# Designs tried in a protein design run: peptides against a protein of PDB entry 6A30. Part 86

Target 1, 150 residues: chain A of PDB entry 6A30
Amino acid sequence: AQDADNVLQPIMDLLDSNLTLFAKICEKTVLKRVLKELWKLVMNTMERTIVLPPLTDQTMIGTLLRKHGKGLEKGRVKLPSHSDGTQMIFNAAKELGQLSKLKDHMVREEAKSLTPKQCAVVELALDTIKQYFHAGGVGLKKTFLEKSPD

## One batch from the design tools (peptide; made by RFdiffusion4, then SolubleMPNN)

Design b2_p21_8_s3 (from b2_p21_8, 12 letters changed)
Fold by OpenDDE base, seed 4:
Structure b2_p21_8_s3 (fold): chain B 150 residues (1-150), chain A 21 residues (1-21)
Amino acid sequence: as target 1 above (150 residues)
Amino acid sequence: SLKDKVLKRLEESRKELEKKL
């Protein structure tokens, strides 16, 4: 439980920050697309977080997530103009892209088979994130979450 | 709004998940 919480908390904080922003600026159809991309990102981030040794990654992901999260708190919610919303989505997508580039640095360590404990943490984390993205039926469809490559 | 309902349910789901962890 504690190990899963340590992995999930930074991800949840990132998701909350981004979902709050995207829900404010996106229409329903766009929001669903953004949620799908965030789902893919989260899956990719979890895969990476679990492959890296637990101690150094919490600091790196926590530092990456904190460096990106600190920028969002200060701004008075001016309703972003349509242009500002697009730029924010673009910046978020760029940040997501940078998180994808973190793959190139992390892929170099041997695909160490997840220990049974790490697998259990991953499974718990996945179930938690699936429930989060489903959001009682208002988020992503269960069928989409279940068909996503684990 | 639909957005507010989505945000509320996401937050509720997060809180429920945090309680299970």
Scores: peptide ipSAE 0.056, ipTM 0.595, DockQ to the pose 0.068
Fold by OpenDDE base, seed 2:
Structure b2_p21_8_s3 (fold): chain B 150 residues (1-150), chain A 21 residues (1-21)
Amino acid sequence: as target 1 above (150 residues)
Amino acid sequence: SLKDKVLKRLEESRKELEKKL
C-alpha cells in the first residue's frame, strides 16, 4: 500500500492539476484526446518509476512533475476570450510534449523482471489509474484502458 | 456541462482512491 501510494501520489497530483485545466479549456472531443495522451504518459511514467530504483526516480519524477505542474497551477486561468483559449490549449499541449520528451531522456534501464512486490505495486497502481481515467463512465472507455498496448 | 461532470467524477474517483490507499 505505502509503496503504491508513493508511486501514485505524484502521478495523481499531475493528473489533477492538468485535468482541471484541460476540462475547463477543452471541448469534449479535445478533452477525450488529451485524456488518451495523458493515459499513455501515465503508463510510461509508472513503468519507469517502478522499474527504476525507488529513491532516485521518485525525486526526479516528483521534481519534474512539480516543476511542470506548479507552472500550470499559478496560472489562474482567467478564461480569456476565444483567441486566448486556443493559446492555452497550445501551451498545455506543449507542456504535455515536454513531459513526453522527458520519457526519452529517462534512460530506459533494461527491462529487469519486476520483483513480485513491484508487480503487486504495478497492478494496484494500474487498477487505480484505470478507475481514475474511466471516471465512472464519463472518461475513457474500459475497453481502451484494458487494450492499451502500454 | 459535460466538463463539469467529468471534473466532478475525476475528483470523486481521486477521493475514493485516497480512501483505499
Scores: peptide ipSAE 0.063, ipTM 0.595, DockQ to the pose 0.069
Fold by OpenDDE base, seed 3:
Structure b2_p21_8_s3 (fold): chain B 150 residues (1-150), chain A 21 residues (1-21)
Amino acid sequence: as target 1 above (150 residues)
Amino acid sequence: SLKDKVLKRLEESRKELEKKL
C-alpha cells in the first residue's frame, strides 16, 4: 500500500494541476482529447517508473514531472489568448509524441518480467488511476480505459 | 459548467482514494 501511495501521490498532484489549467482553457471536446492524452502520459510514466528503475528512485518521477511543471509556476498566468492556449496544447501533444518515441526506445530494453510484487503494485496503481480518470462517469469511459493499449 | 462538474468530481474521487490508501 505505501509503495503504491508513493507512486500515485506525485501523479495525482500533476494531474490536478494540469486538469485545472486545461479545464479553464479548453472547450468540452478538446478537454476530452486532453484527458485521453494525459491518460497515455500517466500510463507511460508509470510503466517507466515501475519497469525501468527499481521502485526506489522517486527522484526520476519528480524530475520528469517537475520539468513539465516548472514551465507553469514562474509566469503570472495571464490567461493565454486563444492562440497561446492552442500552442500550449500543441506543444503538450508534441511532447507526448516525443514520449511515445521514447517508448519505442524503451521497448528495446528486454521486457524484464515484473516480479509478483511489482505486478501487484501496478494493478493497484492502475485501478486507482482508472477510477480517477473515470471520475464517477464524468471523465473517460471505462471501456476506453480498459481497452487502452497503453 | 461541465468543466466545473468534472473538476469537482475529480477532486472528490481523489479524496475518496486518499482515504482508502
Scores: peptide ipSAE 0.059, ipTM 0.604, DockQ to the pose 0.069
Fold by OpenDDE base, seed 5:
Structure b2_p21_8_s3 (fold): chain B 150 residues (1-150), chain A 21 residues (1-21)
Amino acid sequence: as target 1 above (150 residues)
Amino acid sequence: SLKDKVLKRLEESRKELEKKL
């Protein structure tokens, strides 16, 4: 449990912060698309966090999250005018695009066979994230989450 | 709104999951 919490907590904090923003600024169809991209990102991050040595990944996730989170801090919470909403979507899309590009630079070390402990952490983490993204039926469909190749 | 429902359910789901960890 504690090992899974250590992996999940940074991811959940990221998701909560970003999903709150995206849900406010995005149209329903756009929001669903953003949720799908975040799902893929989370799955990829989990795969890397578990396959790569534990020490480097928590710091890397934290550093990635901190580098991209800093772009949002500077603006006083002025209710974004309609023009500001478009710019926020553009910035969010740009940030997501940069996270995708970072995927190409992270050398996938050969997937070492997961230890039984790592498998248990993965299973718990996957169940947790599936439930989070499903959000009682208002988020992503269970069929999408289960059939995801990620 | 649908957005508010999504946010509320995400937060509820998060809290439920934290209790299971």
Scores: peptide ipSAE 0.059, ipTM 0.599, DockQ to the pose 0.068

Design b2_p21_8_s4 (from b2_p21_8, 10 letters changed)
Fold by OpenDDE base, seed 4:
Structure b2_p21_8_s4 (fold): chain B 150 residues (1-150), chain A 21 residues (1-21)
Amino acid sequence: as target 1 above (150 residues)
Amino acid sequence: SLKDKVLERLKKSLEELEEKE
């Protein structure tokens, strides 16, 4: 449980910060698209964090999420105009495009079977994130969340 | 838990968006 919380906390912090902003500035259809992209980002980040480094490297999750989140952290809470929202979506999409290239690098490390403990942490983390993105039915569809490659 | 708070916040934000449409 504590290990899962350590993995989830940086992800939840990133999601809370970004999704609250996107929910305010996006139309429903645009927000759904943003959520799908963020889901992919989160799944990719988790895959890297759990498969490549030992779970103890909280610093890498934080750094990966910060590196991907720093594109969104323009620090001053100026209410982004609609134009700013479009640019943020574009930047998020660009960052996700870069993550797809990292998938090829991760396939090479997939040869290390996760320990049973690591698998349990991943499963718990995935369930939590699925619930978050589903958001009681107002978020992403369960079918989309389940089709993500495990 | 922090998880529950974040989930509730997200849910509320999305519901508010649906009500505007």
Scores: peptide ipSAE 0.025, ipTM 0.548, DockQ to the pose 0.203
Fold by OpenDDE base, seed 1:
Structure b2_p21_8_s4 (fold): chain B 150 residues (1-150), chain A 21 residues (1-21)
Amino acid sequence: as target 1 above (150 residues)
Amino acid sequence: SLKDKVLERLKKSLEELEEKE
């Protein structure tokens, strides 16, 4: 449970920050597409975070999140003009793209079979994230989350 | 508890979006 929480906390913080913004600025159809892409990203990140030794990844995700968090000055939430919303989506897409590149650097480690402990952490984390993305029925459909190849 | 808070925030945000459309 504690290991799952350690993996989930950074992911949930990232999701909370971005999804709240996306839910405000996106139409329903666009938001659903964004949620699907975020789902893939989260699944890929979890797979790697659990396969990699816990000590190095908390620092990397934390450092990546901290480096990007320093650029978000406490600017007064002016209602984003239409141009600001587009730029925010572009910045979020750029961040997602950088996470995908981080993907390519991490793939080189051997397909180590997950230990039973790691499997239990993955299962717990997956159930939690599925519930998050389902959001009581207003998010992604359970059938999509279960059939996802990720 | 943190999970539940995040879930509720997301749920609320998505419900608000559905009400606007």
Scores: peptide ipSAE 0.026, ipTM 0.550, DockQ to the pose 0.186
Fold by OpenDDE base, seed 3:
Structure b2_p21_8_s4 (fold): chain B 150 residues (1-150), chain A 21 residues (1-21)
Amino acid sequence: as target 1 above (150 residues)
Amino acid sequence: SLKDKVLERLKKSLEELEEKE
């Protein structure tokens, strides 16, 4: 339980911050698409965090998350014009696409079978994240969350 | 709006997780 919470908390903090921003700048249909991409990113990040040695993961997640977060912490973020918001979403989607390619490069490392303990942590973390993204029925559909590549 | 409902639900879910820690 504690190990799952330690992995989930940084991810949840990031999601909350990003979703707040995206909800302000995106239309409903665009927001739903962004949520789907964020779901994929979270799944990939969790897989890396649990499968990769603990030492490299906190720094990589922190660096990946900080690189995306540092762009927003500077001063008066003028809400970019609708055009600028679309470009930021496009750039974020492009970066997410590059992360998927990075997964393909990392999958070349022998899929080390997760230990039973790691499997239990993954299952618990996945259930929690599915509940988060489903958001009581107003977020992503359960069928989409269940069919996403585990 | 749907956006507001999603954000409120997500926020509530985060608060519930923090209370369990």
Scores: peptide ipSAE 0.063, ipTM 0.590, DockQ to the pose 0.076; fails the geometry check
Fold by OpenDDE base, seed 2:
Structure b2_p21_8_s4 (fold): chain B 150 residues (1-150), chain A 21 residues (1-21)
Amino acid sequence: as target 1 above (150 residues)
Amino acid sequence: SLKDKVLERLKKSLEELEEKE
């Protein structure tokens, strides 16, 4: 449980910060797309964080998340005029895209078979994140979360 | 708004997860 919490907490903090911003600036349809991309990102990040030695990846992910998260928090969400909202979405999408590139760099590490302990942590973390993204039925569909190829 | 409901639910879900931990 504690190991799962150590992996989940930074991810959840990132998600909360980003979702708060995205929900303020995005339309419903855009928000759903953002949630789907965040889901993929979280799944990939978790897989890598658990497969990679916990110490080096937490610092790297935490640093990347903090570097990107601090840039988002200082943006006083002035309700931008329609033009500014598009730019904010573009910036958010660009940040998500950069996180996706981090995905490609980390995939090069050999898919080491997870130890039974790591598998248990992944399963617990996945269930927790699925519950979060489902958000009692108002978030992502359960079928989407379960059919994720990751 | 639907956005506000989603945000509140997500926040609540996060809090519930933190309490279970």
Scores: peptide ipSAE 0.060, ipTM 0.581, DockQ to the pose 0.070

## One batch from the design tools (peptide; made by RFdiffusion4, then SolubleMPNN)

Design b2_p22_1_s1 (from b2_p22_1, 13 letters changed)
Fold by OpenDDE base, seed 5:
Parts: C-alpha cells; sequence; structure tokens
Structure b2_p22_1_s1 (fold): chain B 150 residues (1-150), chain A 22 residues (1-22)
C-alpha cells in the first residue's frame, strides 16, 4: 500500500496539474485523446517505476516529468486564442505521442518477471488509476481502461 | 489515493460543467 502511494502521488500530482490545464483548453474530443495518451504515459511510468531499481525511479520520474514540464512554462498564460490553444494541444499530444514511442526503445531490456509484491503494487496502482481516469463516468470508458494493451 | 481520485472527479465535473457552458 505505502509503496503504491509513493509511486502514485507524483503521477497523480502531474495528472491533476495537466488535466486541469487540458480541461481549460481542450474540446471534448481532444480531451479524450489527451486522456488516452496520459493513460499510456501513466502505465509506462508505473511499469518503469516498479520494474526499474528503486534508486533511479524517483529521479527518472522527476526528470522525465521535469523535461516535459519545462516546455510548458515559457509562455505567459495569455488565454490563447482558439487557434493557439489548438496548436498547444496538438504539440502536447505530439510530445505525449513521442513519449509512447520512447517506450518501445526502453522496454526491450530484460522483462524480469515482477515479484508477487511488485504485482500487488501494480494491481493496486492500476485500479486506482482506472478509477482516476474513469472519474465517475466523465472520463475514459471502463471498457477502454480494461482493454488497454498498455 | 482516494483523495486524489476525488480531486480528479471534482476537476472532471468542473470541466464537464465548463464544456456545457461553451
Amino acid sequence: as target 1 above (150 residues)
Amino acid sequence: AQKAVDRLEKSMKELEKKLEEL
């Protein structure tokens, strides 16, 4: 439980911050796409955090999140005109898509079988994240979350 | 974890409300 919370809290804080931003700037169809990419990112980050040795995990999550977060800070929050908001969303979706491609290059190292403890942490974290992304029915569909290959 | 879910649910409801106002 505590290990799952330690993995989830940084992810949830990032998701809360990003979702609040995307919520303000995205139309419903774009938001659903962003949520799907965030879901993939969270699954990938969680997989890495649980499979990688403990010493690199907090630093890698923080570094991955910090590297991608630094791209967003430079613009004075002028409410972008509808056109600028769409381009920002497209760029954010493109960056998230690039993170998904980065997975295919890094997952090729030894898929060591998760220990029973790691499996339990993954299951608990996965259930929490599914509930989070479902958000009482206003988020992603349960069928998508359950059938996600990620 | 449950508090984080509750915060997200609230944020998503606020988003849905804003989308309905648009």
Scores: peptide ipSAE 0.020, ipTM 0.486, DockQ to the pose 0.300
Fold by OpenDDE base, seed 4:
Structure b2_p22_1_s1 (fold): chain B 150 residues (1-150), chain A 22 residues (1-22)
Amino acid sequence: as target 1 above (150 residues)
Amino acid sequence: AQKAVDRLEKSMKELEKKLEEL
């Protein structure tokens, strides 16, 4: 439980900050697309965190999340005009899309069988993230979250 | 984790409300 929370907390903080922004600037259809890309990012980040050496570096998750989130922080929060919001989403989606390509590189490393403890942490983390992205039914469809190959 | 879920749910409900007002 505590190990799962340690993995989830940086992810949840990133998601909360980004989704709050996107909820303000995006239409529902655009927001759903953004959520799908964020889901892919989270799954990729979790896969990396769990497949890469033990959970010791909160710094690595934070750095991976920051490295991919840093594109958002440097802009002084000028409330983007509707046009600027669309471009920001497009750029964010493009950055997230580059992360999906990085999945193809990770599958090539020998699938070190996760220890039973690591598997349990992953399962708990996945369930929590699925609930987060589902957001009581207003977010992503459960069928998408469950069937996502990411 | 539950607090973050609750915040997201709230944000999504606020978005839906804004969309219904347009």
Scores: peptide ipSAE 0.019, ipTM 0.465, DockQ to the pose 0.283
Fold by OpenDDE base, seed 1:
Structure b2_p22_1_s1 (fold): chain B 150 residues (1-150), chain A 22 residues (1-22)
Amino acid sequence: as target 1 above (150 residues)
Amino acid sequence: AQKAVDRLEKSMKELEKKLEEL
């Protein structure tokens, strides 16, 4: 339980911040696509965080979050013009694409079988994340979350 | 985790409501 919470907390904080923004700016069809890509990102990040040694992950997640967080602090939230919203979605898609490429490099070396403890943490974390992305029925469909290859 | 689920659910419901009003 505590190990699952430690893995989930940084992910949930990121999701809360981003999804609140996306819920304000995205149309329903765009939001569904964004949620599907975020689901893949979360699954990949969680897999890495559980498989990799704890010291490297806090630094990587912290560095990834710090590199993006430094850009958001100073600007008085002027409602991004339609152009700025599109650019943010494009940047998010570009980052998701880079993370996907990074997965192919990291997964090839560390296809180490999860220990029974890591499996239990993954199962608990997956159930929590599925509930989050389902969002009481207004988010992603349960059938999609259960059949996800991630 | 449950609080985050509840926040997301509220945000999604608010979005749906706004989209129905447009």
Scores: peptide ipSAE 0.020, ipTM 0.467, DockQ to the pose 0.280
Fold by OpenDDE base, seed 2:
Order: C-alpha cells, then sequence, then structure tokens
Structure b2_p22_1_s1 (fold): chain B 150 residues (1-150), chain A 22 residues (1-22)
C-alpha cells in the first residue's frame, strides 16, 4: 500500500489540480479529449515512477508540480473572457507538454522486468487510476481505459 | 462540468482513503 500511495499521490494531486481547472473552462467534448490526454500522461508517468528508483521520481514530479502549482493561485478565477479561457487552456496544455518533455529526459532505463512487488504496485495503481478516470461513467469509458495501449 | 469534477474529486478521495487502508 505505502509504495502505491507514494506513486499515486503526486499523480492524483496533478489530476485534481488540472481537472478542477479544465472542468471550469472546458465544454464536455473538450474535457473528454483532455481526459484522454491526461490518461496517457498518467500512464506514462506512472510507468516511469515505478521503474525508476522511488526517491528520484518523487523529487522530479514534486519539483515539476511545485513549479507549476504555484501558478494556480487560489484566486477566484473570474470567468475569463473567451480570450482568457483560451489562454488558460493553452497554458494548461503547455504544462502537460512540459510533463511530456520530462518523459524524454527521463532516460528510459532499459525495460527491466518489474519485480513482483513493482508489478503489484503497478496493478493497484492502474486499477485505481482506471476507476478515477471512469468516475462511475462521468469520465472516460471503461472500454477505452482497458484497451488503451498505454 | 462542475458536477463531473465534483464526482471525480469524490472518487479520488475515496480511492486515496482505500489506498491508505492497504
Amino acid sequence: as target 1 above (150 residues)
Amino acid sequence: AQKAVDRLEKSMKELEKKLEEL
């Protein structure tokens, strides 16, 4: 449990922050697309966080989250004018893109066979994230989450 | 959209709680 929590908590914090923003600014169709991209990002981040030594990844994810989380001031997001909403989506997409670039800098350590413990953590984390993204049918379809190549 | 977020947030909290119990 603790190892899975250590992997999931930074991801959940990222998801909570971004989904709260996206739900305020995005229409249902746009939100669905954003959720699909977030799903891919989470799967990729989780794979790395489990394959890499836990200590190095918490610091990297935490540093990325801390660097970007300071920009989400608790400020009453005044309903941005149409221009401001587009800029917020662009900024959020840019942040997601930076997380994706972290993907390129994290040297894919060779596909080391996950230890049985790491496999169990991955399975638990995957199930948890699938449940979250499905959200009782409000989020992504279960069939999409199960058939994702990620 | 806000209802979807509220449900997601609720789901996250429930999952977080379950994870702490494991």
Scores: peptide ipSAE 0.019, ipTM 0.468, DockQ to the pose 0.058

Design b2_p22_1_s2 (from b2_p22_1, 12 letters changed)
Fold by OpenDDE base, seed 3:
Structure b2_p22_1_s2 (fold): chain B 150 residues (1-150), chain A 22 residues (1-22)
Amino acid sequence: as target 1 above (150 residues)
Amino acid sequence: AQKAIDRLKKALEALEEEEKKK
């Protein structure tokens, strides 16, 4: 349980920070689209982290998450005008797209079968993230979250 | 995790209330 919390906490902090910002600048329809894209990204990142050796990827995810978090702190977040908000989403999506280039470095290590303990941690992590994106029923639909490849 | 869930829930509920007022 504690190991799962340690893996989840950085992801949850990133999601909380980004979604809090997006909720302030986006309309509901735009926010739902952003939530869907973030869900896909999180699922793809988790799938890769599960398939990849756990130790090296936590550091890379933590470093990627920390680099994104530091960019938000220093700038006086002038609420960008509607045009600038779209550019920020695009830049966030582009930076998240660079997580796709992390894929090319991640492809090379043989899919080591997860130990039963690692599988249990991943299942717990997935359930927590599903609950987060569902947000008590006001977020993404359960059916959408369940159709994502587990 | 529960605090983050509650924050997102509140943020989405606030957006739904704003849409109902337009």
Scores: peptide ipSAE 0.223, ipTM 0.732, DockQ to the pose 0.172
Fold by OpenDDE base, seed 1:
Structure b2_p22_1_s2 (fold): chain B 150 residues (1-150), chain A 22 residues (1-22)
Amino acid sequence: as target 1 above (150 residues)
Amino acid sequence: AQKAIDRLKKALEALEEEEKKK
């Protein structure tokens, strides 16, 4: 349980921060689309993280979050105009796309079979993320979350 | 994680209420 929380916490913090911001600036229909795209991204990231050695992923996610976290600490959040919200989504998508490309350059070491312990941690992590995106029934539908490759 | 779930839930509920008022 604690290991799952340690792996999930950075992702959850990122999601919480971004979605809290998007919820303030987006209409419901736009936010639902953003949630679907973020869900796909999280699932793809998790799938790729499972295939990579666990030690490199924490350091890389931590380093990427640290590099981008320094950019957000700059000045007074002027309420982004509608154009700035789109640019933020685009930048977030670009950053996440770059995460995808950076991973393609990491030598796919042979998919080390997850140990049973690692599998259990991933399952717990996935269940927590599904619950987050479902948001007590007001978020994404369970049927949509279940059809995504876990 | 539960706190984050609750925040998202509240944010989505607030948006639904706003859409009902328009």
Scores: peptide ipSAE 0.229, ipTM 0.736, DockQ to the pose 0.225
Fold by OpenDDE base, seed 4:
Parts: sequence; structure tokens; C-alpha cells
Structure b2_p22_1_s2 (fold): chain B 150 residues (1-150), chain A 22 residues (1-22)
Amino acid sequence: as target 1 above (150 residues)
Amino acid sequence: AQKAIDRLKKALEALEEEEKKK
């Protein structure tokens, strides 16, 4: 449980900060699209963490999330105008696109079978993230979250 | 994690209420 929390906390902090901002600047339909893209990003990041054993799960997730999150921190809290929201979505989409390209360059080294303990941590992490994106039924549909390649 | 879930839920509910007023 504690290990899962340690892996999840950086992801949850990033998601919470970004989605709180997007919820203020986006309409519901736009926010749902952003949620879907963020879900894909998180799933891809987790998949990579599972496939690339040598980086401690925390460092890879933290580094990937920090590399993608660093673009958001530098700006002084200017109240994002609607135009600023569109640019943020565009930047987020661009970052997501770069992550998809990175998938093609990651040589599938032999998937060292996650230890049963690591598998349990990942499963718990996935369930928590699914619950987050579902947001008690007002977020993403369960069917969408479940169709993501686990 | 639960606090983050609750924040997102509230934010989405607020957006839904705003959409119903238009």
C-alpha cells in the first residue's frame, strides 16, 4: 500500500494541478477531451515504466511527469483567458504527441516480468487513477477507462 | 487520492451546472 502511494502521489499531484486549472478555463466538452488525452498519457507512462525495469518506477514516472509538467509551472498566475486555455490544451496535446513518438523508440527489452509485488502495486495504481478520471460518474465513462490496453 | 477525486468531481459538477444555465 505505501509503495503504491509513493508511486501514485506524483501522478496524482500533477493530474490534480493540471485538471484543476483546465476545469477553470475549459468548457465541459473540452475538459472531457483533455481528460481523455491525459488518461492516455498516464497509461502510456505506466506502460513504459512496466516495460523499462532499470529506472526505479518512481524516477521514470517522476521524470516523465516532471518533463511534461515543467511547462506549466513557470508562468506567473495570470488568470488564464479563454485564449490562454486553448494554448494550454494545444501545448498539452503537443506534449502528448511527443510521448507517442517516444513509444516507437523504446526498444522492447525483454519485459522482465514484474514481480508479483510490482504487479499488485501497478494494479492498485491503475484502479486509483481510473477512479480519479471517473470522478464519481461525472468524468470519463468506465467503458472508456476499461478499454485502455491494460 | 480521495481529496483529488473530490476536487475533480466538484469541478466537473460546477461545469455541468454552468452548461445547464445556458
Scores: peptide ipSAE 0.214, ipTM 0.722, DockQ to the pose 0.162
Fold by OpenDDE base, seed 2:
Structure b2_p22_1_s2 (fold): chain B 150 residues (1-150), chain A 22 residues (1-22)
Amino acid sequence: as target 1 above (150 residues)
Amino acid sequence: AQKAIDRLKKALEALEEEEKKK
């Protein structure tokens, strides 16, 4: 449990920070689309983190997320005017898109079978992330989250 | 994690209320 929390915490912090920002600047329909893209990104990142050699689970997710997240944290988000909000979403989407490109350069090392312990941690992590994106029923639909290829 | 879930939930609920007022 504690190991799962240590792996999840950086992801959750990033998601929380970004989604809190997006919730302030986006309409609901835009936010839902952003949530779907973030879900895909998180799932892809987790899949890769599992398949990639044990670089300490903390460093890769944290580094992938920090390299792209550092641009967003430092600015006291002055609620930009409507025009500035669109630019921030565009920039965030661009950053997310760059994370997707990083996908192609990470050589899928041969999927070392996760140890049973690692599998349990990943399952717990996935469940927590699903719950986060579901947000008590007001977020993404469970059916969408479950159909994501695990 | 639960705190983050609650924050997102509240944020989404606030957006839903804003849409209903439009």
Scores: peptide ipSAE 0.223, ipTM 0.730, DockQ to the pose 0.166

Design b2_p22_1_s3 (from b2_p22_1, 12 letters changed)
Fold by OpenDDE base, seed 3:
Structure b2_p22_1_s3 (fold): chain B 150 residues (1-150), chain A 22 residues (1-22)
Amino acid sequence: as target 1 above (150 residues)
Amino acid sequence: GQRAVERLQKALEELEKKEEEE
């Protein structure tokens, strides 16, 4: 339990910060699309975090957090003009594109069978993330979350 | 985890309310 919380807490903090920002700047239809892309990103990151040796995880999560965190330090929440919102989506899409390139480099490590302990941590992490994205029924549909390749 | 779910739920409800007012 504690190990799962330690892995999930940085991801949940990042998701909370980004989704709170997107909820302020996006319409509901745009926000749902962003949520779907973030879901894919989280699922891909978790798959990699589980398949990758623990040493690469801290660097990847740290690099993702550091790239997003540099935007938060200057406390002038300028209400992003429509132009700034588009640029943020473009930057998020660009970061997603960089993560896809990282996938091509990672395909080379043998699918090390997860230990039963690692599988249990993954299942708990996936359930927590599904609950987060479902958000009591106002977020993503449960059927969409379940059809994602777990 | 529960606090993050509640914050996202609140943010989505506030967004839905704004869209109904617009």
Scores: peptide ipSAE 0.127, ipTM 0.624, DockQ to the pose 0.227
Fold by OpenDDE base, seed 1:
Structure b2_p22_1_s3 (fold): chain B 150 residues (1-150), chain A 22 residues (1-22)
Amino acid sequence: as target 1 above (150 residues)
Amino acid sequence: GQRAVERLQKALEELEKKEEEE
């Protein structure tokens, strides 16, 4: 439990901050699409975090998150124009595309079989993230979450 | 985890309410 919380906390803090912002600026249909893309991003990030040694994961996730977070820290909430929201989605899609390419590069390293302990941490982490994205039934459907690669 | 779920749920409910009012 505590190990899963330590791995998830940075991701959950990022998701909470970004989704709170997106919920204020996006239409419902756009937000649902963003949630689906973020779900894929989180699943891909977790898959990488599990396959990589624990020490490189905090720095890579932190660097990936910090590289994207630096664009948002200019604290003047200029209401992003409709163009800025589209550009953010485009940037997020571009980042997801780069993450897909990075997956193909990382699959070439020995898929270190997860230890039973790591598997248990991942299962707990996945359940927590599924609950988050389901958001009591107002978020993503359970059927969509279960069809995603676990 | 539970607090994050509640915050997202609230944000989605507020968004849905705003779109119903528009």
Scores: peptide ipSAE 0.128, ipTM 0.627, DockQ to the pose 0.227
Fold by OpenDDE base, seed 2:
Structure b2_p22_1_s3 (fold): chain B 150 residues (1-150), chain A 22 residues (1-22)
Amino acid sequence: as target 1 above (150 residues)
Amino acid sequence: GQRAVERLQKALEELEKKEEEE
């Protein structure tokens, strides 16, 4: 449980910060699309984090988040004009696209059979993330989250 | 985790309310 929380907390903090921003600047339809892409990204990131040795996990997530998070400086997000909101979505989509490309360059280390402990951490992490993205029914549909390749 | 869920839920509810008002 605690190990899962340590792995999830950076992801959840990123998601919370970004989704709160996106919810303010996006229409519902756009936000749902962003949520779907973020879901895929999180699933892919988790898959990699679990396959990677535990010691590299915080550094890779932190580095991925830090490289992309540097654009969210503490600046008072002036309520972006419609143009600025579109640019933020574009930047977020570009960042998501770059993370997807990183998938192709990360040699799929052979699917090392997860230890039972790692499997339990993954399951807990997946449940937490599914709950987050479902957001009490106002987020992504449960059926979509369940059909995603775990 | 729960606080993040609550914050997202609130943000989505506020967004939905704004869309209904438009």
Scores: peptide ipSAE 0.123, ipTM 0.621, DockQ to the pose 0.223
Fold by OpenDDE base, seed 4:
Structure b2_p22_1_s3 (fold): chain B 150 residues (1-150), chain A 22 residues (1-22)
Amino acid sequence: as target 1 above (150 residues)
Amino acid sequence: GQRAVERLQKALEELEKKEEEE
């Protein structure tokens, strides 16, 4: 439990900050698309974290999330006008698309069989993230979250 | 995690309400 929380906390903080902002500036249909891309990003990040040694995991999740999140933190968040919101979504989608392309270049090093403990942490993490994206039924459909290549 | 879920849920509900008013 504690290990899962330590891995998830940076992801959840990023998701909370970005999705709350996007929910304010986007239409529901656009927000759902953003949620789907963020879901893919989170899944890809977790997949990478699982393959990497545990000690580098927090730093790499933090660094991957920070490398992709650093574009948002600098300025006094003037709520961008509707036009600026669209550009932010486009930039976020572009960054997410680049991460997806990076997945194709990650040589599947021999999936070191996750220890049973690591598997349990990942399962708990996945369940928590699924619950977050489902958001009590108003977010992503449960069927979409379950069919995502975990 | 629970607090984040609740915040997202609330934000989505507020968005849905705005779309119904539009």
Scores: peptide ipSAE 0.123, ipTM 0.617, DockQ to the pose 0.263

